# Ledger of designs, part 15: peptides against a protein of PDB entry 4GMN

Target 1, 375 residues: chain A of PDB entry 4GMN
Amino acid sequence: RYANITLLALVTLASIGTDFQETLVKGNQGSRESPISAADEEWNGFDDADGDAMDVDQKSSSGEDQEEDYEEIDVKEDDEDDDDDSITSEMQADMERVVGADGTDDGDLEDLPTLRELIQTAVPQLIRLSNLPIDSDESLTIQSHALSALNNISWTISCLEFANGENANIHNAWYPTAKKIWRKTILPILEADSADLKLATQVTSLAWAVARVLHGETPTDGNPHRKFISLYHSSKQQAGGNSNSIEEPEDPFQGLGVKCIGVVGSLAHDPAPIEVNREVGVFLVTLLRQSNNVPPAEIVEALNQLFDIYGDEELACDKEVFWKDGFLKHLEEFLPKMRTLTKGIDKRTQPELRTRADEALLNLGRFVQYKKKHA

## One batch from the design tools (peptide; made by RFdiffusion4, then SolubleMPNN)

Design b1_p9_1_s2 (from b1_p9_1, 4 letters changed)
Fold by OpenDDE base, seed 2:
Structure b1_p9_1_s2 (fold): chain B 375 residues (1-375), chain A 9 residues (1-9)
Amino acid sequence: as target 1 above (375 residues)
Amino acid sequence: IKLREVLPR
C-alpha cells in the first residue's frame, strides 16, 4: 500500500517534469520562428568584431514545381483530445512567466509557485528516495522512479536560457539543488559501480541534465569525468558480447555512449580544471580518430561538445589544451571523414540523425576555418 | 539535443 502510493507519486512527479518541458518547448517555439531547440543551435562561430559575416547566400535553387496531385486523403484525425489535463493552470501560468519574464537577479521564486515547490519540496524528497538502501526489487523500483523524476525536472530546467543573466532567479534557486543532486544522488550511484546498465543509463542521463547547468562548476571531487569515460568504454565492451543487447534505443541520441559524451563535455567547460578539460578533450578527439567504430550519434555529440568547449579563444583551455595538444589538426583531418559519415546516413530511415549530422558537418567546417584564422 | 525524457512506462 505505501509503496504503491510512493510509486504513484513518483510517476506523477516524472509526468509533471515532462509536461513542464513540453510546455516550455511550445512556449519557446512561439517566441522563436525556428523550432531550433537551444541544444540544436547552429554554431555560427564567434562574432569577429570585423563584420565579415559570411552572408551564406541562400541560393534558392528553383526546384521545378512538380505538381504531384496528392489526393487529399481526408483522414479525419479523430482528435481524441485525450486532454491529459496534467498541465495545471498554475504550471501553465509559471511557464508563461518563464518565457516572458525579465530574470530578476534574486533566487526568489515568489512569482513561480509551482517551480518553487518542485525545487524546494519535491526534489529534496526525490534525492532521499534515490539514496534508499537497495534491499528489494521494490526499493530498486522506487530508486528508478525517483531518478526518472529527477531526470525530467533537471532536463526541463536545463532547457532554460541562463546566458546573459536570463532566468537568474531560477538559476540561483536551482544551482544549490543541482549541486546537491550531483553530490547526493549521482556520485554515490557512480561509486557503487553497479553492473546494472539501466541504472547507469538513468544516472548518466541525470548527470548530463545537471551538468548542462553547472558546466565546469560541477563538483570535480573524485574525478567523475573518468568514471563516465570508463562507463563509455565498458558499455562498448558489453554491447559486443551479449545478443541480449539492451534494445538499442529507437533514438540514436538516447544511447548510453551519447549520454557519457554529453556529461564529460559539459564537465570540461570553463572553469573546469585544465587537466579535467585535457582528459575530456583527448577522449573526444580520440573518438573522431577512431570514428570508423563509433556510432554517428556519438560523433555528432562529440563534435558539438568540442565546439562548445574550445570556441572561446580567451579561455585558458584554448591555449593550454586546444593549441598545445594540436586538436586543430585532428579536426581538419576528420572533416573529409565526417562528410563521408554524414552522406552514409539514410535521410529516409534516420531523418533526425541525418539533420544533426549535416549541422555538425557545417559547424566543423566553420570551426576549422575560424581556428585557422585565429592561429 | 533531444531532451532525454524518461517517459513513465
Scores: peptide ipSAE 0.030, ipTM 0.774, DockQ to the pose 0.098
Fold by OpenDDE base, seed 3:
Structure b1_p9_1_s2 (fold): chain B 375 residues (1-375), chain A 9 residues (1-9)
Amino acid sequence: as target 1 above (375 residues)
Amino acid sequence: IKLREVLPR
């Protein structure tokens, strides 16, 4: 009884997170013809694919053909418009305020009561549930659902614009909570050294969502960038060895490899320690050098991360890492390989991957030209 | 100059 109520509450919190994202995406599409930034699509909602097929052992009792005239009960399809308007009027009002509000510096979220309750009341409980001792299949299920709900809330918040002091109230309320998720949920799971790739994928998705807001201000305790780089390499070794295909997600961008790149890229932004930036930058440039054995989606993400990390010449990492470690040469040498890779993607079978690769190729050409002009 | 100001999103 209590377990089922807890699971239902966790599913409901995960769904609320998803519905918030969908409406933020729809709202942002209406105000700017800004193409959906390739980062907004990384939302795996709660995959209810654990349909326990109750094997109803239909004992074949050979009972005789009584033609019972089943009166076709014309079940009027009442089009119950399942107005799965899971978006409450309060949630919709909070979202309209997030899109329209001049950034007030007050972290009190007075005008955003639903978002305030998610951050202040729900998230601290989800952090607690994600830290339960794992001693049963029930505790594993609770942890997975708590991670899904945290992932959903964190991704939704990470899709908000925080540049130039936009949404400063939400940023200020979320920032200490995001650091708490990192220290209390993400780091302990990464330190448990579990061989569970499902759990590793869930925690890495959550880590990316959190790191998209914290960037280089993400806690560096225990060198988490090295843990995600190690996880990247370990995931590639498992995929090559056991024909128990963990089904590569149908979406190439939802892969654990892409998520690991997104996390470490986000961690390497200013004001990250220069040695953290260097280790991540070397990892990303090494993927480009080894591109013949790297999925195209991971190459697209690695390029986008490199553009974001090194796109500002005034940052210390430009001089101390980008120029000092000779990254421009590697990017220039990669241009012809990227053209070949992008042309090899079929527009009919993988239209999104082709579009994002065409964009990343265009940006790579511009980035190389920019860096050559500012050398 | 941030490159993202010059790159079309």
Scores: peptide ipSAE 0.030, ipTM 0.707, DockQ to the pose 0.072
Fold by OpenDDE base, seed 4:
Structure b1_p9_1_s2 (fold): chain B 375 residues (1-375), chain A 9 residues (1-9)
Amino acid sequence: as target 1 above (375 residues)
Amino acid sequence: IKLREVLPR
């Protein structure tokens, strides 16, 4: 009886997480910016709107030297009184009030009571249920449903815009909870080294959703990027050996390999430790070099992650990893291979994969040109 | 944006 109620509650929470996304997407259809996944944004570079330097052909019109007698306009030095712009004591008091509001900006979700209860009440219970000792098929079922609910919630939140301080209240409420999911749910499951590929896929999907918000601020304890890289390689070895075709997901972007790439890419963003960034960057570039045996969806994801990680030249990883480890050469050498790969995808049978590959190819060309301009 | 591994309804 309690098990069935728990399972029904978990299914309901997972449904709420999905329905919340659908509601956000419908709400945003009124604003012209569909929440583009960071993977669906065309990398435009910095458009240096260096507008047309109109070559104003200075027609040397030899205008005759009319000595116009410049009448010395005696500009009276009006003694403009140095109005000492003494910041009015009111402006100083308002600035001190703004600086002195070390308000615990515990992301006040007063206006979002359902999301508040989801983050503050439901998620902590889901974390607890995902960490139950596995001693029965019932406990395994509860764990799987708890992970699915956490996944749906975390993915929904990861689809919100947080750039430029957007949704800061939601970000601030989610951030400590996301770190708790990472430390209490994701890391323990990754450390258990289970041969269960279903569990590995569930935890990796959840890890990606969490890492899409935390990025380089994701806890580096226990080198989780190496665990996901190891999981990537292990998943490839298992797929090659057993004629039990794990039904490749109908969606090529739902594969465990894509998810591993998405996690480690997200973990490598600034302010990630430079050695974490390097290990991930080398992994991603190595996939491009070995692309003959890599699924096209994993190549698309690896490219998008490389653009997102190394798109900003002001970041320490640009100098210390991208340039220092010679990544530009590998990207340039991959460009003709990417053209061949993309052309090999049938638009009729795999339209989404072809569209995402055409985009990643375009972005690769632009990215290589950008990096050559800024070398 | 599609959720990855959404529970089937």
Scores: peptide ipSAE 0.031, ipTM 0.776, DockQ to the pose 0.107
Fold by OpenDDE base, seed 1:
Structure b1_p9_1_s2 (fold): chain B 375 residues (1-375), chain A 9 residues (1-9)
Amino acid sequence: as target 1 above (375 residues)
Amino acid sequence: IKLREVLPR
């Protein structure tokens, strides 16, 4: 009984997180033709894949042809458009305010009561539930649902613009909570070294969402970038061995490899330690060099991360890593390979992957030209 | 110059 109520509450919080993201995306499309950064499409919500287990083999009985003349009761289907708009009018009003708010610098969410309760009341409980001792299948299920809810909330918040002091109130409220998610949820799960690829994918997705806000201010304790790089390599080894391949997600951008790249890329932003930036930059450039054995979606993500990390010549990482380690040469040598890779993607079968690859190719050409002018 | 100013958003 208590477990089922807890699970229902976690599913509901995960749904609210999804619906909040969808509505923010719809609201932002109406006001600014700011191209959604390629990262806004990279979040598949909770796949309710658990539906298939009730094959109730009702094999039984051959009962006879009684032609009961059931009078056609013309039940007018009142089209109750059950617009099960799971979004409460209060959540919708908060979302409209988030899209429209000139954020006051005070981390006060007085004007955003639903978002405030989500961050201040719900998330701290989700962190606790995600960090329970796993001693049963029930505790594992609770952890998974708590991670899904944290993921959905964290992704939604990460889709907000925080540049130039936009949404500063939300940023200031979220920032300490995001650090708490990192320290209390993400790091302990990464340190447990679980062979569970589902759990690894969930925690890596959450880590990416959190790191998209914290960037180089993400806690460096225990060198998390190396843990995600190790997870990337381990995931490639496991896919080759057991015929229980976790079905590669239908979306190429939902793969654990892409998520690992997104996390480590985000962690490498200024003010990350130069050593962290270097290790990540070398990892990303190495993927481009090995591109013949790397999924196209991972190449797209690795390029986008390289553009974001090294797009500013005033940053210490430009001089100390990008130029010092000769990254421009590797990017220039990769340009013809990227053209071939992109042209090899079928527009009919993989339209999104092709669009994202065409954009990444265009950006790579511009990036190489930019860096050559500033050499 | 930030590359984001040079790249098409």
Scores: peptide ipSAE 0.028, ipTM 0.715, DockQ to the pose 0.068

Design b1_p9_2_s1 (from b1_p9_2, 6 letters changed)
Fold by OpenDDE base, seed 2:
Structure b1_p9_2_s1 (fold): chain B 375 residues (1-375), chain A 9 residues (1-9)
Amino acid sequence: as target 1 above (375 residues)
Amino acid sequence: SRRIRPWEL
């Protein structure tokens, strides 16, 4: 009885986290004149203030109007009113305020009561539930649902902009809680060295969400980057041996390998220790060199992490790692392989993977050109 | 910020 009520509350908190993200995504699409999804930010380099705007002369090639006779598929709107009325009017009002908030409010979460209750009341309970002694299948189920709820909340918050002081009130409220999730939930589970790939995937997903806000300020105690690199390699060895269909997630970007790359990439940002940055940078560049045996989604994520880590020439990691370890040569040598890889992805069967690979290829060309100009 | 959605539904 108590277990079922706890599970229902955890499922509800996980749903609230998902719905909160979906509405933040819809709201942020409405405020941008172009729906440049937060995924679709092309890495243009750091603009030197005197950079001539590259006029992308979109020569609209007038493709001839083939009137393809679109048969009106009478899509019966089966209005399955799935009244998943999970979003309260107060939650919706908080979400509209977060999307519309000018980044100037260093204030308390007084105007965001639902988000305040999630961070201050719900998350500390979820951290406790994720740390219960595992003594039964019920305790494993509670841990899994607590990790799912923490994942969804943490991912939602990680989709807010914080870089220019936007949402500073939310950042300031979340930051100490994110560090608690890392130290109390993520690290203990990583130290337990469980052979459970499901638990490892959940913890790695949560670790990525947390590290996307904390970046190089993520606690480096116990060298967690090496654990995620080891987990990456271990996951590849297990997939090759047992035809036990761990159902490869239908989405290539939900794979444990992508999640491991995302975590270690985020951990390597400034002000991360230069040794942590180097070990991660070498890992990512090594994936590109070994690309013939690496899933395309992991290559896309590895490129993307390399652009974010080494995009700023003012950072110590640019001189001490990128230039010193000769990363530019490896990126330039990878450019023709990336073109072949991207062209090999079928747009019909894997449209999202193809789009993200086309973007990563474009960004790789720009990044190599930028770094050659600043050499 | 990249839309990576490791949503556990």
Scores: peptide ipSAE 0.042, ipTM 0.802, DockQ to the pose 0.061; fails the geometry check
Fold by OpenDDE base, seed 4:
Structure b1_p9_2_s1 (fold): chain B 375 residues (1-375), chain A 9 residues (1-9)
Amino acid sequence: as target 1 above (375 residues)
Amino acid sequence: SRRIRPWEL
């Protein structure tokens, strides 16, 4: 009885997430005339026009060198069981203080009561349900439906514009919840190293949706980018061995490989640690070098991630990774391969894949020209 | 870019 009510509630929440997404897509289709016009603009990087550089006058106080004779205090290693719960409480208290000190809209979705209840009431229950002990087929079904509901909600929110402070109230309400989904749902399931490719696909889909909002501010604990890179490689090894491959999704862009690329690409954005950015950048560039064995949809996603990560020359990753590790040369060497790959896609059988590949090829040419001009 | 969205129907 309770299981059936829970399943009905989860299906209803998944449907609400889908219906909300359809409504946002229909609403945005009324305001966006055809995206064909953006295909004629020269790639100029990201024009961050409104950088009000607060001149923080660093008064260099020249403190004089007092050689204080540090007596070697034999600090007894008291085995204080550092309950690692303390760092989470101070960062949480500082986050609560930062949210409370700027008179920015407190994520009080007063005008959006349904979205508020979805984020504040429903999502925390879905996080709990996604972490139930799997002891039965019923608990596995509940987990799957909870992940599907979280996926649809997270994807829907990740489709809002948050650039330039747009939808800041929704962003501020979602951001702590997105971090909670990451820490409490995504990481534990990813660490369980389940051979369940369906579960891995659901979690990776959710991770991509969450990382599309959090970007480089996604928690770096346990190096999740490496786990998704490992999952990418493991998924390729499994697909090669069993002729009973799980039906390749009819949509080439719904594949686990594309989802892994989308996650790690999103994780590598500023302010991600330079070494995380480097490892992801090297992974993506390596896919381009190995393109003969990589599905076209994964190449399209890898290119789009590379453009988004390295499109701004003011970011530390441009100097410290893109130029330093010689990525431009690899992109130039890939141009003729991308032309061949794109031309090999049949417009009649795979029209979407061909369109996205034609766009990625155009952007690759522009990006290479841009980077050569700014070298 | 209209990025592909893996939502489950």
Scores: peptide ipSAE 0.046, ipTM 0.802, DockQ to the pose 0.046
Fold by OpenDDE base, seed 5:
Structure b1_p9_2_s1 (fold): chain B 375 residues (1-375), chain A 9 residues (1-9)
Amino acid sequence: as target 1 above (375 residues)
Amino acid sequence: SRRIRPWEL
């Protein structure tokens, strides 16, 4: 009885996290390109100033109009009005305020009562549930659902823009809680060195969500970047050995390898210790060098992380790691491989992977050009 | 594109 109520509450908290993301994404489609669309904006470098519009000569090649009669498959959306009233009116009002608050109010979450209760009341309970002694299948199930709820909450918050002091009230409320999730949930599970790939995937997803907000301010105690690099390599060894493929998630970007890259990339941002940055940068560049044996989604994530880490020339890691360790040469040598890799992705079967690879290829070309201008 | 985030559904 109590377990079923706890599980229902955890599922509801996980759904709340998902619905919050979906509404943030829907709300932003009306006024600005989604912060996910902004994260899919073409990386132009940090130089806003030099608007040298390269005249791309639009050679209008008149391709013949083959009117392929696309039979409009009338997918009857059976509007199963499953009125999953999962979104409370109070939660919807908080979500509308988060989307509408262009206000630099350094204030308390007084205006966001549902988000406040989520961060201050729910998350500390989820952290406790994630740390239960595992003595039964019931305790494993509770831990898994607590991790899923923490993951979805943390990912939702990591969707918000925090640059330039945007959402500072939410950032300030979340930051100590995010550090607590890291220290009390993520680190203990990583140190337990469990062979449970499901648990490792959940913790790595949560770690990525948390590290997307904390960046280089993520606690470096115990060198967690090395644990995630080790987990990356261990996961690759397991996938190669047993013909019981743990079904690679249908989405190539949901793979444990991508998640490990996302975590370590996020951990390596300024103000991370230069040696942490170096170890991560060398790992990411090594993936590009070994790209023949690396899934395309992991290459896309590794490239994005390299752009985000080394895009700013004023950062200590640019001089002390990027230039000093000769990363530009490896990126330039990877350009022709990336073109081949991207062209090898079928647009019909993997449209998202192809789009993200086309973007990462374009950004790689621009990034190499940028770094050559600033050499 | 929406970068599909690693949500647990």
Scores: peptide ipSAE 0.045, ipTM 0.797, DockQ to the pose 0.043
Fold by OpenDDE base, seed 1:
Structure b1_p9_2_s1 (fold): chain B 375 residues (1-375), chain A 9 residues (1-9)
Amino acid sequence: as target 1 above (375 residues)
Amino acid sequence: SRRIRPWEL
């Protein structure tokens, strides 16, 4: 009886995390500039205040609007009012405040009561449930659902902008909790060296969400980046041998390899220890060198991580790793391979992967040009 | 960068 109530509560908390994302995405489609829209934000480097805005001469080709008479397919909205009101009106109002706050209002978490309750009351319980001793299928199920709920909450928060001091109240409330998730949930599971690839995928997804907020301030105790790199390699060795490979997720971007790259890339940002940055940077550049055997989605993520890590020339990692270890040459040598890889992705069968690869290819060209100008 | 969001359903 208590187990079923706990499981229902965990499923509900996981659902809330998903629904919060959908609300954030919908709210942000109205406001063109928030990071929750997958903005076609091409990597432009760090804007030095003297950045000549490349006058992208938008030649408005006046394509004659052929009004293709879209026959209004009267899709009868079958109003199946499935009252799956998984989101309370209070949750929706909190999300609308977070999305509608142009980052100038020092909103207190007092004005975000649902988000406050998630961070302060729900997450500490989820951390406890994720740390239960696994002695039964019931305890394993509870752990899995607790990890899913933590994942969805952490991902939702990681979609907020924090870079310029936006949402500082949320950041300040989340930051100690994120460190607690890392130390109490993620590290113990990683240290248990479980052969369970499902559990490894869940903990790696959660680790990525947490590391997307903590970046280089993620606790480096026990060299977790090496554990995720090892997990990456182990996952590749298992997929090559036994036909009982866990079905590769239908979405190329949900793969354990992508998640591992996302974690280690996020861990390598400033102010990460320079040796952590180097080990991650070498790992990422090595994936590009070995790209013939690497899934396209992992290449896209590895490129994005390299741009985010080494985009700023004022950072110690630029001089001590990027230039010193000769990363520019590897990126230049990868450009023609990336063009071939991107062209090989079928737009019809993998439209998202193609779009993300086209973006990453464009950004790679820009990044290489930027780094050559600043050499 | 458009980071992928691995949501668990």
Scores: peptide ipSAE 0.045, ipTM 0.803, DockQ to the pose 0.062; fails the geometry check

